Peptides against a protein of PDB entry 7RZF. Designs and how they scored, part 105

Target 1, 358 residues: chain A of PDB entry 7RZF
Amino acid sequence: PFQEEHLKQLYKIVPIKDIRNLYVTFPIPDLQKYYKSNPGHYLGHLIGHEGPGSLLSELKSKGWVNTLVGGQKEGARGFMFFIINVDLTEEGLLHVEDIILHMFQYIQKLRAEGPQEWVFQECKDLNAVAFRFKDKERPRGYTSKIAGILHYYPLEEVLTAEYLLEEFRPDLIEMVLDKLRPENVRVAIVSKSFEGKTDRTEEWYGTQYKQEAIPDEVIKKWQNADLNGKFKLPTKNEFIPTNFEILPLEKEATPYPALIKDTAMSKLWFKQDDKFFLPKACLNFEFFSPFAYVDPLHCNMAYLYLELLKDSLNEYAYAAELAGLSYDLQNTIYGMYLSVKGYNDKQPILLKKIIEKM
Target 2, 358 residues: chain A of PDB entry 7RZF as posed
Amino acid sequence: PFQEEHLKQLYKIVPIKDIRNLYVTFPIPDLQKYYKSNPGHYLGHLIGHEGPGSLLSELKSKGWVNTLVGGQKEGARGFMFFIINVDLTEEGLLHVEDIILHMFQYIQKLRAEGPQEWVFQELKDLNAVAFRFKDKERPRGYTSKIAGILHYYPLEEVLTAEYLLEEFRPDLIEMVLDKLRPENVRVAIVSKSFEGKTDRTEEWYGTQYKQEAIPDEVIKKWQNADLNGKFKLPTKNEFIPTNFEILPLEKEATPYPALIKDTAMSKLWFKQDDKFFLPKANLNFEFFSPFAYVDPLHSNMAYLYLELLKDSLNEYAYAAELAGLSYDLQNTIYGMYLSVKGYNDKQPILLKKIIEKM

## One batch from the design tools (peptide; made by RFdiffusion4, then SolubleMPNN)

Design b2_p14_8_s2 (from b2_p14_8, 6 letters changed)
Fold by OpenDDE base, seed 3:
Structure b2_p14_8_s2 (fold): chain B 358 residues (1-358), chain A 14 residues (1-14)
Amino acid sequence: as target 1 above (358 residues)
Amino acid sequence: MIKLNKSLNFTFYD
């Protein structure tokens, strides 16, 4: 693992591709033995959350970050890393210190609120759903994966260990949170803006980089991260499915979509699943408007409308996606297309929210 | 499980 001399380091890295990324890395203990509680997943769920009051929501509102990922990463036997990775805007490259300050403010919020059993329960439920309805993988890849993970899990649990949470362990969550401190940080900034400003070359790939110590003043600024009142824990995820009932096939079920409603304003086709028998549905809506494509102005207005609608739905989109729901909104030459897919139990909730925003 | 698929394996071997 990294020694003290490897902590509080800033790496400025020149990528081959035009990308802007920030990696904030903390060395953490090996959490492998705690797979039943998975405290790193709990923290990754909260830090990586995209809903209102999340770290990402605030950083996006400032125009500094496009995407954020938080979670544990395997190192080697006996140690892991916790990594917060963000895709930076051009403006975000100028505010890296402030972005990291906000990360520590959010971490401080998590400390102040303490471990939440309801959040663990949501993670448990989400993982249980993911396990129960896991798609078939390619046998060769799956067997190779299982053979690999047999080194880490009991034979009886090897299929479930990556998914099923059993134990709420607030002590382990706090233990990991205690490692997410400025004194333990390693920062890497990846940007072409460092081209010609580096003094080192990586041995294996020839990657140009510069290594600098993070100033003690900056470390102290992050150590003094206060509670930012903009940060809040997520609300309970209303999209987590609880009903998985499979309705019996109708006696008159057709192998193709049947027209079940025909009116002056709407047509509805229905096809029951006769192959997969999953508690999932696909709802597809085509909205017709004679104005959608009448001229270039209306076409652009329809496009802008959908972009604004998508933006207004961002808060729900993430929570829905976590719960195995998705939506898609597209312009058509005839109007607008909406698709809602996933577990049928909570589709009406997502659909209602979409329609209320329209 | 948020697959951190885009882990740039910067193996900073010092």
Scores: peptide ipSAE 0.008, ipTM 0.538, DockQ to the pose 0.097
Fold by OpenDDE base, seed 1:
Structure b2_p14_8_s2 (fold): chain B 358 residues (1-358), chain A 14 residues (1-14)
Amino acid sequence: as target 1 above (358 residues)
Amino acid sequence: MIKLNKSLNFTFYD
């Protein structure tokens, strides 16, 4: 486990690939025994959230970060890490201290709001759905995985332990939040910009790096992180499916799509699932426009329109994706293609939002 | 499930 001397350290690492990453790491207690409440997953869900008022949303708005991942990572037996990892822009590489300040502002917001049972319930529901409708894995990989996790979970729970949440434990959430402090931080910046500026070489892979103590002034700046009014808890996820009813197969169900509506403006084809029997659907829409591909200007305008539409849908896309919904928008030579896939229960909600933005 | 992509296991064996 990291001792005090290993905390408040900055590592500047030279990658082989041209990548820019920031890792903000906190040592935390071993949470393995708390798998039924999984406080690290709760915090990872909020810190890694991509919706309005999230940490990522603010950092993206500044042009500093492309992606953000937050969560617990296994260490050795008896300790874990909580890691916030971001993909940095070139500009973000210049603002690492401010990025970390925003991380602590968001963490401070989580402390001020306290543990939310409704957020835990959403995580529980999402995980229950993911477990119930889990896709078949390759047997060899799955058996090897299960054999490995038998060291961590009771035999009776080995299939469910990574998914099913049972207990809301605000005390454990607060306990983990209390470890996410500037005095407990380890920072690693990965960038080729450190080439020729390193003084150490890692023994196993030959990775060049520099280790520096984080200045006390910087630690104090992070400790004094205020409540940034831009940070908000996510709204309730309206896309979480609640109805999993599978309609009986129609007597006239064909192995091919049937034309069920034919009008001057639209054709509708339908095929019932006769193979998988899942509460999922695939909605595919082809929009025809004689203007979409008439010349290079119209083609580029149609492309730009879809890119702007996708950008305007980003707020809903993440919440939908968490709930096992996805959409795809593509330009075609005939117009536009829209696909909506996933659990059928909330597809109409996502589809409505897409159409309202179109 | 936030797929923590295989973060570079910098196994700092301390």
Scores: peptide ipSAE 0.008, ipTM 0.547, DockQ to the pose 0.111
Fold by OpenDDE base, seed 2:
Parts: sequence; structure tokens; C-alpha cells
Structure b2_p14_8_s2 (fold): chain B 358 residues (1-358), chain A 14 residues (1-14)
Amino acid sequence: as target 1 above (358 residues)
Amino acid sequence: MIKLNKSLNFTFYD
């Protein structure tokens, strides 16, 4: 584990690829024994959230960050890390201190609100769905994975331990939050802009880097992170499926889509699943417009419309994707194509939101 | 987006 002398360090790293990344790392206790409550994943869910009032939403609104990932990482027996990683814009590279300030403001918001049992329940439900409807893996990969995790979990729980949450432990959530402090931080900035400005080379990969102590004034600035009124806890995820009923196969089920509605304005084909027997559906809509591809201008306007529509749907897209729903919007030579896929229970909710934005 | 059922793997040398 890192000692005090290894904390409050800044690393400037030269990548091989043209990437701009920020890693904010905190040493945390070994959470392996708490897999049934998984407080690190609870915090990762909130810190990594992409909805309104999230850390990512605010950082994106400033043009500093493209993507954000938060969560626990294994170290060795007896310790772990909590890492917040962001993909930086060129502007974000100039605002790293302010980005980290916003991270601590969000963490302070989580402390002020305290552990939320409903958030734990959503994580539990999402993981239960993911376990219940887990796809078949290739035997070689699956066997190797199971052999590895046998070192960490009881034999009777080895298949469920990575998925099924059992216990809400607010005490453990608070314990991890207490480790996410400026005095415990390790910062790494990855950018080609540090080329020729480094003084060290990593032994194994030859990566060029510079190590610096973070100034005490910067640490104090982060310690004094106030509550930012823009940060809010996420709303309840309305897309989490609760109904998994599989309807019996119809006696006259055809092996191909049957035309079940034919009108001047619409045709509808239906095919019942006779192969997978999953509580999932694929809804595909083709919208016809004589204007969509009449000339290059209209084609570009139709493209721009879809990009704007996708942008307007981002808030719903994340919550839907977490719940195993997805949508796709594409231009066609005839108009527009919409696909909605995933658990059938909440597809009507997502579809309604898409149509209301169109 | 995060995957709640998997630990994250970060590398500094990419």
C-alpha cells in the first residue's frame, strides 16, 4: 500500500498514443470481503453517473471532459484503489486543478446526502438482471475466469459473488468516502504536451514521466471544496425492468415476420421469439420521407437533425443503457431508421421519450 | 459509463 510519502503526488506522463487522460487515485482498504455490499461499486455508480446533475454532466458543460469512469481497482491483498478517470479535452488539460476541485465538490455532495438505500437497491436490481440474463461465454474464457475468482470467493458463491448484492452497508460507504480526500490523492496526467518536459523513464515500458509534489495550497483548495449547487443525486432509473414474463409461443407462429397490419400509412411485421426465449424485443421503425434524400442539402439536413436528436436524448440514453435498453437512429435513402432493443418491459417508456423529442 | 459488476482496470502507459 502507498505510504504518506507517496500521497499528494502529481505524475506528468508522455503517452505513445495521442491521448489526454486524467487519473485521480485514492488508496482504499481491501473491499473484497465486503463483496455482498460492494460499497466501491455504489460510489462508482454515483461518481461515474452521466445523468443531469452528475459530475460528468457539469464537466462536459464546461468543455473540459469527454468521458468519465469511476470505481474500485484491485491492488493486492489488503488494499485497493478508487480511481476517477476522465478523457480530457485540450481545454480540460488547462483546467486539471479545477476538474479535481469539481470531483471533490461532488464527493462532498455525496457526504452531505449520505448513503441512499434506493441507490443500492437500483444497483442490486441491475446486477440481478445482468446475472439472470447473462449471455453464454466461450468455455475457455469462462473456465479461466472462474478458476481465478475461486481465490476470492466461497465455492458456493463463486458464480454469484461478482453480481448479486445482498446487504446495504451505509457504514462501509461512509468508510470509503472518508478515504476520498485531497490528502490521500495521487494524480496522473497523460498527454503528449509533456514530451521533452520529463526527467524520468519508467523501467518496464520506457514511459517518460515527471513526478512532482502537489502544492499545499492546491491541496487546501481541494480540502475547502464547497457544495456546488449544480450537483444532484440521480433520479430513480425508470428503465429498470421488473417484468420478465415470456409469453407462450403462438400455435400459428411463423418462422418469418408476419404482416399483422397493412394500411395506407403503415405496415407492421411481427415475429415472436422461438429461439432464445428471453424477455427482450427488437422494435424497428422505418420512417419514409420524400424529402430525406431529394438532394445533397436535404440529405445533410436529415443527418444534422439526427445528430441533434441524439444529443437531445443523451439524458435518457444513459439510464436506459444501464438498464439494458438501447436505441439507434440512422439516416436512410428513404428517410430515417429507429431501432429500440433490450428488455421489453420498459421499451415503451424509451420509445415514448424518443418520439416526444422527434 | 461504468460496469457495476466489474472492477476497473486502468493503465498509465498507453
Scores: peptide ipSAE 0.008, ipTM 0.542, DockQ to the pose 0.132
Fold by OpenDDE base, seed 5:
Structure b2_p14_8_s2 (fold): chain B 358 residues (1-358), chain A 14 residues (1-14)
Amino acid sequence: as target 1 above (358 residues)
Amino acid sequence: MIKLNKSLNFTFYD
């Protein structure tokens, strides 16, 4: 486990690939015994959220970060880490201290709001859905994985322990939040811009790096992180499926899509699932426009329209994806293609949102 | 699959 001397350290690391990453790492207690409440997952869900008012949304708006990942990571037995990782832009590489300040502002927001049972319930529901409708894995890999996790979980729970949440433990959430402090931070910046500016080489991989103490002034700046009014907790995820009913096969079910509606403005084909029996659907829409490919100008306008539409849908895309819904929008030579896939229960909601933005 | 936000497995083994 990291001792106090290993905290408040900055690592500048030279990658082989041209990548720019920031890792903000906090030592945390071993949460393995708390798998039924999984407070690190709760915090990872919020810190890693991509919706409006999220940490990522704000950092993207500044042009500093492309992607963000937050969550617990296993260490050795008896300790874990909480890590916030971001993919940095070139501009973001110049604003690392400010990025970390925003991280602490968001963490401060989480402290101010306190643990939310509804957020835990959403995580529970999402995980339950993921478990219940888990895809088949390759037997060899699956068996090896299960054999490995038998060291961590009771035999009776070994299949469920990584998925099923049972207990809302606000005390454990607060305990982990209390470890996410500037005085407990380890920062690693990965960039080729540090080439020729390093003084150490990692023993095992030969990675060039420099280690520096983070200045006390910077630590104090992060300790004094205020409540940034741009940060908000996510809204309830309206896309979480609750109905998993599988309709009985129709007596006249065809092995191919049947034309069930034919009008001057629309044709509809339907194929019932007769193979997988999952509470999932694929909705595919082809929109025809005589203007889609009439000339280069219209083609480019149609492209720009879809890019703008996709951008306008980003607020829903993440929440839908978490809930096992996805959409795809593509230009075609005939117009536009829309696909909505996933759990059928909330597909109408996502479809409605897409159509309202169109 | 809950996209476990791919914690970048930077195993910085100290």
Scores: peptide ipSAE 0.010, ipTM 0.554, DockQ to the pose 0.127; fails the geometry check

Design b2_p14_8_s3 (from b2_p14_8, 7 letters changed)
Fold by OpenDDE base, seed 4:
Structure b2_p14_8_s3 (fold): chain B 358 residues (1-358), chain A 14 residues (1-14)
Amino acid sequence: as target 1 above (358 residues)
Amino acid sequence: MIKLNKSLNFTFED
């Protein structure tokens, strides 16, 4: 485990690839025994959320980060880490201290709101759906994975332990949140901009790095992280499927899509699933416009329109994706293509939101 | 939830 001398450290690391990453790492207790409540997953869900009022949303709005991942990581027996990892922009590389300040502001928001049972319930429901409708894996990989996780879970639970949440444990959430403090931080910045500015080489991989103590003034700045009014807990995920009914096969079910509606403005083709029997659908829409590809200007305007539309849909995309829904928007030579895929129960909600933004 | 494991899978492609 990291000792006190290993805390409040900054590592500047030279990568082989041209990447810019920030790792903010906190030592935490071993949460393995708490897999049924998984408090690190709860915190990872909130810290790693991409919706409005999230940490990522604010950091993206500043142009400092592209992506954010938060969660627990295994260490060795008896300890874990909580890691917040971000992909940095070039500008974000100049604002690392402020990025970390925003992380602590968000963590402070989580402390102020306290553990939310509804958030745990959403995590539980999402994981239950993921387990119930888990795709078939390649047997070799699956057996190897299961053999590995048998070291961590009872035989009877080995299939469920990574998925099924059972117990809301606010005490454990608070316990982990109490470890996410500036005094417990380890920071690693990965960038080629540190080339020729490092004084150490890692023994095994030859990775060049510099280790520095984080100044006490910076630690104090992070300790005094105020509540940032831009940070909000996510709204309830309306895309979580609750109906998994498989409709009976139609008597006249064809092996190919059947034309079920033909009008001057629309043709509708339908094919019922007769193979997979999953509570999933694929809705594909082709919108025809004689203007979409009439000339290079219109083609570029149609492209720009879709990019703006996608950007305007980002607030819903993440919540939908978490719930096993996805959409795709593409330009075609005939106009525009929209696809909505995933659990059929909440597809109408996502589709409605897309159409309202169009 | 993006499992932290997906981003930290440095696939050392040989």
Scores: peptide ipSAE 0.008, ipTM 0.537, DockQ to the pose 0.128
Fold by OpenDDE base, seed 2:
Structure b2_p14_8_s3 (fold): chain B 358 residues (1-358), chain A 14 residues (1-14)
Amino acid sequence: as target 1 above (358 residues)
Amino acid sequence: MIKLNKSLNFTFED
């Protein structure tokens, strides 16, 4: 594992591709033996959350970050890392210290609220759904994956160990949170803006980089991270499916969609699933407007409307996406297309909120 | 979208 001398380091890295990334890395204990509670996954779920009051929501509102990923990463036997990775805007590249301050403010919020059993239960339920309705994988890839994970899990649990949570362990969540401190940080900034400003070359890939100690004043600034009142724990995820009932096939089920409603204002086609037998549905709506494609101006206004609608749905739709629901919005030459897909149990909730935003 | 169980296998894919 990293020694104390390897902590509080800043790396400025020159990429080949035009990318702007920030990696905030903490060394953590080996959590492999705690896979049934998976405290790193619990923290990754909260730190990487995209809903209202999340770290990402606040950093996006400032125009500094496009995407955020948080979670545990394997190191070697006996240690792991917790990594927060963000895709930086050009403006965000100028505000890296403030971005990291917001990360520590969010971590401080997690300490202040303490471990939440309901959040663990949501993670457990989400993972159980993902396991139960897992798609068929290609045999070669699946076999290679299983062969790899046999080194980490008992044979009897090898199929379930990556998915099924069993034990709420607040002590282990707190133990990991205690490692997510400014004194334990390693920072890497990846940007072409460091070209010609580096003094080292990596041996294996020839990557140009500079290594600097993070100033003690900056570490102290992060250690004194206050509670930012904009940060909130997520609300309970209303989209987690609880009903998985598959209705019997209708005796008159057609191999094609049947027209079940025909009116001057609407047509409705229905087809029951006769092939997959999953508790999933696809709802497709085509909205007709004579104005959507009447001229180039209206076409562009219809496009702009959909982009604004998608943006307005982003934070709300994240909870649905975690629960295996998705939506899609597209312009057509006749108007607009909406698709809602995933577990049928909670589709009406997602659909209602999309329509309320339209 | 953090797929919960995606271990950040940062495979630096080339």
Scores: peptide ipSAE 0.007, ipTM 0.527, DockQ to the pose 0.153
Fold by OpenDDE base, seed 3:
Structure b2_p14_8_s3 (fold): chain B 358 residues (1-358), chain A 14 residues (1-14)
Amino acid sequence: as target 1 above (358 residues)
Amino acid sequence: MIKLNKSLNFTFED
């Protein structure tokens, strides 16, 4: 495990690929024994959230970050890491100190709000859905995975332990939050901009890097991270499915899509699932417009419209995706294509939001 | 589950 001398370190790393990444790493206790409560998953869900008032939403609004991932990572037996990883813009590479300040402001917001049982319940429900409707894995890979995790979980729970949450443990959430402090931080910045500015080479991969101590003034700035009023806990995820009823096959179910509505302005085809029997649907809409592809200007306007529409839907996209819903919006030579896929229970909610933004 | 699938091509000394 990292000793005190390995904390408050900054690594500037030269990648082979043109990538810009920031890794903010905290040593944490081994959480493996707490799999039933999984406090690191709770914190990863909030820190990695992409909705309004999230860490990512604010960092994107600054133009500093493209993507953010937060969560626990296994170390060796007896310790873990909590890692916040972001994909940096070129501008974000200049604002790494400020990005990390915002991370600590968000962590401070989580401390101020305290552990939320409703957030745990959402994680529990999401994981229960993911477990219940888990796709069949390749037997060889699945068997090898199960054989590996038998070292960590009881035999009776080995299939459920990575998914099913049982216990809300606010004490463990607070314990992990207490490790997410500036004095415990390790920072790695990965960028080609450090080429020719490094003084060390990693032994095994030949990765060029520079190691620097983070200045005490910077640590103190992060320790004094105040509450940023832009940060909010996510709203309750309205897209979490609760109804999994499979409707019986219609007596006259066709093997192909049947035309069930034909009007001057719309045609509707329907095909019931006769093979998988999942509480899922695929809604596909093709919108026809004679203007969509009439000339290069209209084509570009239709493209710009869809990009703006996607941006306006970004607040819902992540919450829907977590709940196993997805949408897709594409330009066609005839107009626009919309697809909504996933659990049928909450598809009408997502579809309504899309149509209201259109 | 937000899995950190990005590996660092860098070994941190423990």
Scores: peptide ipSAE 0.008, ipTM 0.510, DockQ to the pose 0.101
Fold by OpenDDE base, seed 1:
Formats: sequence, C-alpha cells, structure tokens
Structure b2_p14_8_s3 (fold): chain B 358 residues (1-358), chain A 14 residues (1-14)
Amino acid sequence: as target 1 above (358 residues)
Amino acid sequence: MIKLNKSLNFTFED
C-alpha cells in the first residue's frame, strides 16, 4: 500500500500514443467485503455522472476535458484505489491544478449533501435490470471471468455479486469520501509534451516519467475547495424501466415486418419479437425531405442540424444510456434517420424528448 | 492500451 511518502506526488508521463490523460488516484480500504452495498460504485456513479451539474459538465463547459471516468479499482488484497480519470484537451493540460480543484469542489458537494438513499436505489435498480436481462457472453470468456470471480465471492453469489446491491450503507460512503482528500492524492499527467523533460524510466515498459512532490500551497488550495454552486446532484433517472411485461406472440405474427399503417405522409411496419422474448424494442424512423440532399449547402446544413441536435440531447443521452436506452441520428440522402433502442417501457419518454428538440 | 495504472503501481510497491 502507498505510504505517506508516496502521497501528494505528481507524475509526468510520456506516452507512446498521442494522448492527454489525467489520473487522480486515492488509496482506499479494500471494499471487496462490502460488495452488497458497493460504496465505491455509488461514488463512481456520482463523480462519473455526465448530466447537468456534474463534474464532467462543468469541465466540458470550460473546454478542459472530453471524458471523465470515476470509480474504484482493484489493487491487491487489503487495499483499493479510487481513480478519477479524464481525457484532457490541449487547454485542459494547462489547467490541471484547476481541474483537480473542481474535482475537490464536487467531492465537497457530495460531503455537504451526504449519502442519498434514492441514488443507491437507482444504482440497485439499474444493476438489477442489467443482471436480469444480461446478454449471452462467449462461453470461454464468461467461464474464465467466473473462475476469477470465485476468488472474491461465495459460490452461491458468484453470478449476482457484481450486480447485487442489498444494503444502503451511508457510513461506508462517508468512509470512502473521507479518503478522497488532497493529502491522499496521487496525480499522473500523461502527455507527449513531457518528452525530453523526464528523468526516470519505468523498469518494465521503459516508460519515461518525472516524479515531483505537489507543492504544499497547491495541496492547501485544494483543501480549501469551496462549494461551487454549479455542482448539483443528478435528478432522478426517468428512463429506468419498471415494466418488463412481454406481450404474447400474435397468432398472425409474420417472420417479416408487416405494413400496419399506410398514409400519404407515413408508412409503419411492425415486427413482433418471436426469437429473443425480451422487454426491448427497436424503433426506426426515416424522415424524408426533398431539401436534405438537393445541393452541397443543404447537405451541410442538414449535417450541422443533426450535430447540434445531438449536442442538445447529450444531457438526456447519458441518463437514457445508463437505463439501457440508446438513440442514433444520421443524415441520409433522403433526409434523416432516427433509431431508438432498448427497454420498451421508457422508449416513449426518450422519443418524446428527441422530437421536442427537433 | 498501455495499462498505465498498473505500471505506476508496480514501480512503487518495491
């Protein structure tokens, strides 16, 4: 485990690929025994959230970060890590200290709000849905995974342990939050901009790096992270499915889509699932416009419209994706294509939001 | 994908 001398360290690392990444790592206790409450997953869900008032939303609004991942990572027996990883822009590489300040402001917001049972319940419901409707994996890969998991979980729970949330444990959430402090931080910045500025080489892969102590002034700045009023807890996820009813197969069900509506303005084809028997649907819409591809200008305008539409939907897209819904928007030579896929229960909600933004 | 996080952990456990 990292000793005190290994904390408050900055690593500047030279990658082989042209990538810009920031890793903010905190040593945490081994949470393996708490898999039924999974406090690290709760915190990862909130810190890694992409909705309005999230850490990522604020960092994106500044042009500093493209993506953010937060969560627990296995170490060795007796310890874990909590890691916040971001993909940095070129500008974000210049603002690493301020990015980390925003991370601590968000963590301070989580402390001020305290553990939320409704957030735990959403995580529980999402994981239960993911378990219940888990897709078939390749047997060889799945068997090897399960064989590895048998070292960590009871035999009776080995299939459910990665998904099963049973206990809301606010005490364990607070315990992990208490480890997410500036005094416990390890920072790694990965960028080609450090080429020729490193003084060490990693033994196994020959990775060039520099190690520096983080100045006490910077640590104090992060310790004094105020509440940023831009940070908010997520709203309840309206896309979490609650109805999983599978309608009986119609007696006249065809192996192909049947035309069920034909009008001057619309055609509708329907195919009932006769193979998978899942509470999922695929809605596909083709919108025809004589203007979409009439000339290069209109083609580019239609493209820009869809990119702006996708951008305007980003906040809903994440909540929908967490709930096992997805959408796709594409330009066609005839107009526009929309696909909505996933659990059928909440598809009308997502579809309505897309159409209201169009 | 360079598992950068594994390499950083192994270099400091010795």
Scores: peptide ipSAE 0.005, ipTM 0.476, DockQ to the pose 0.059

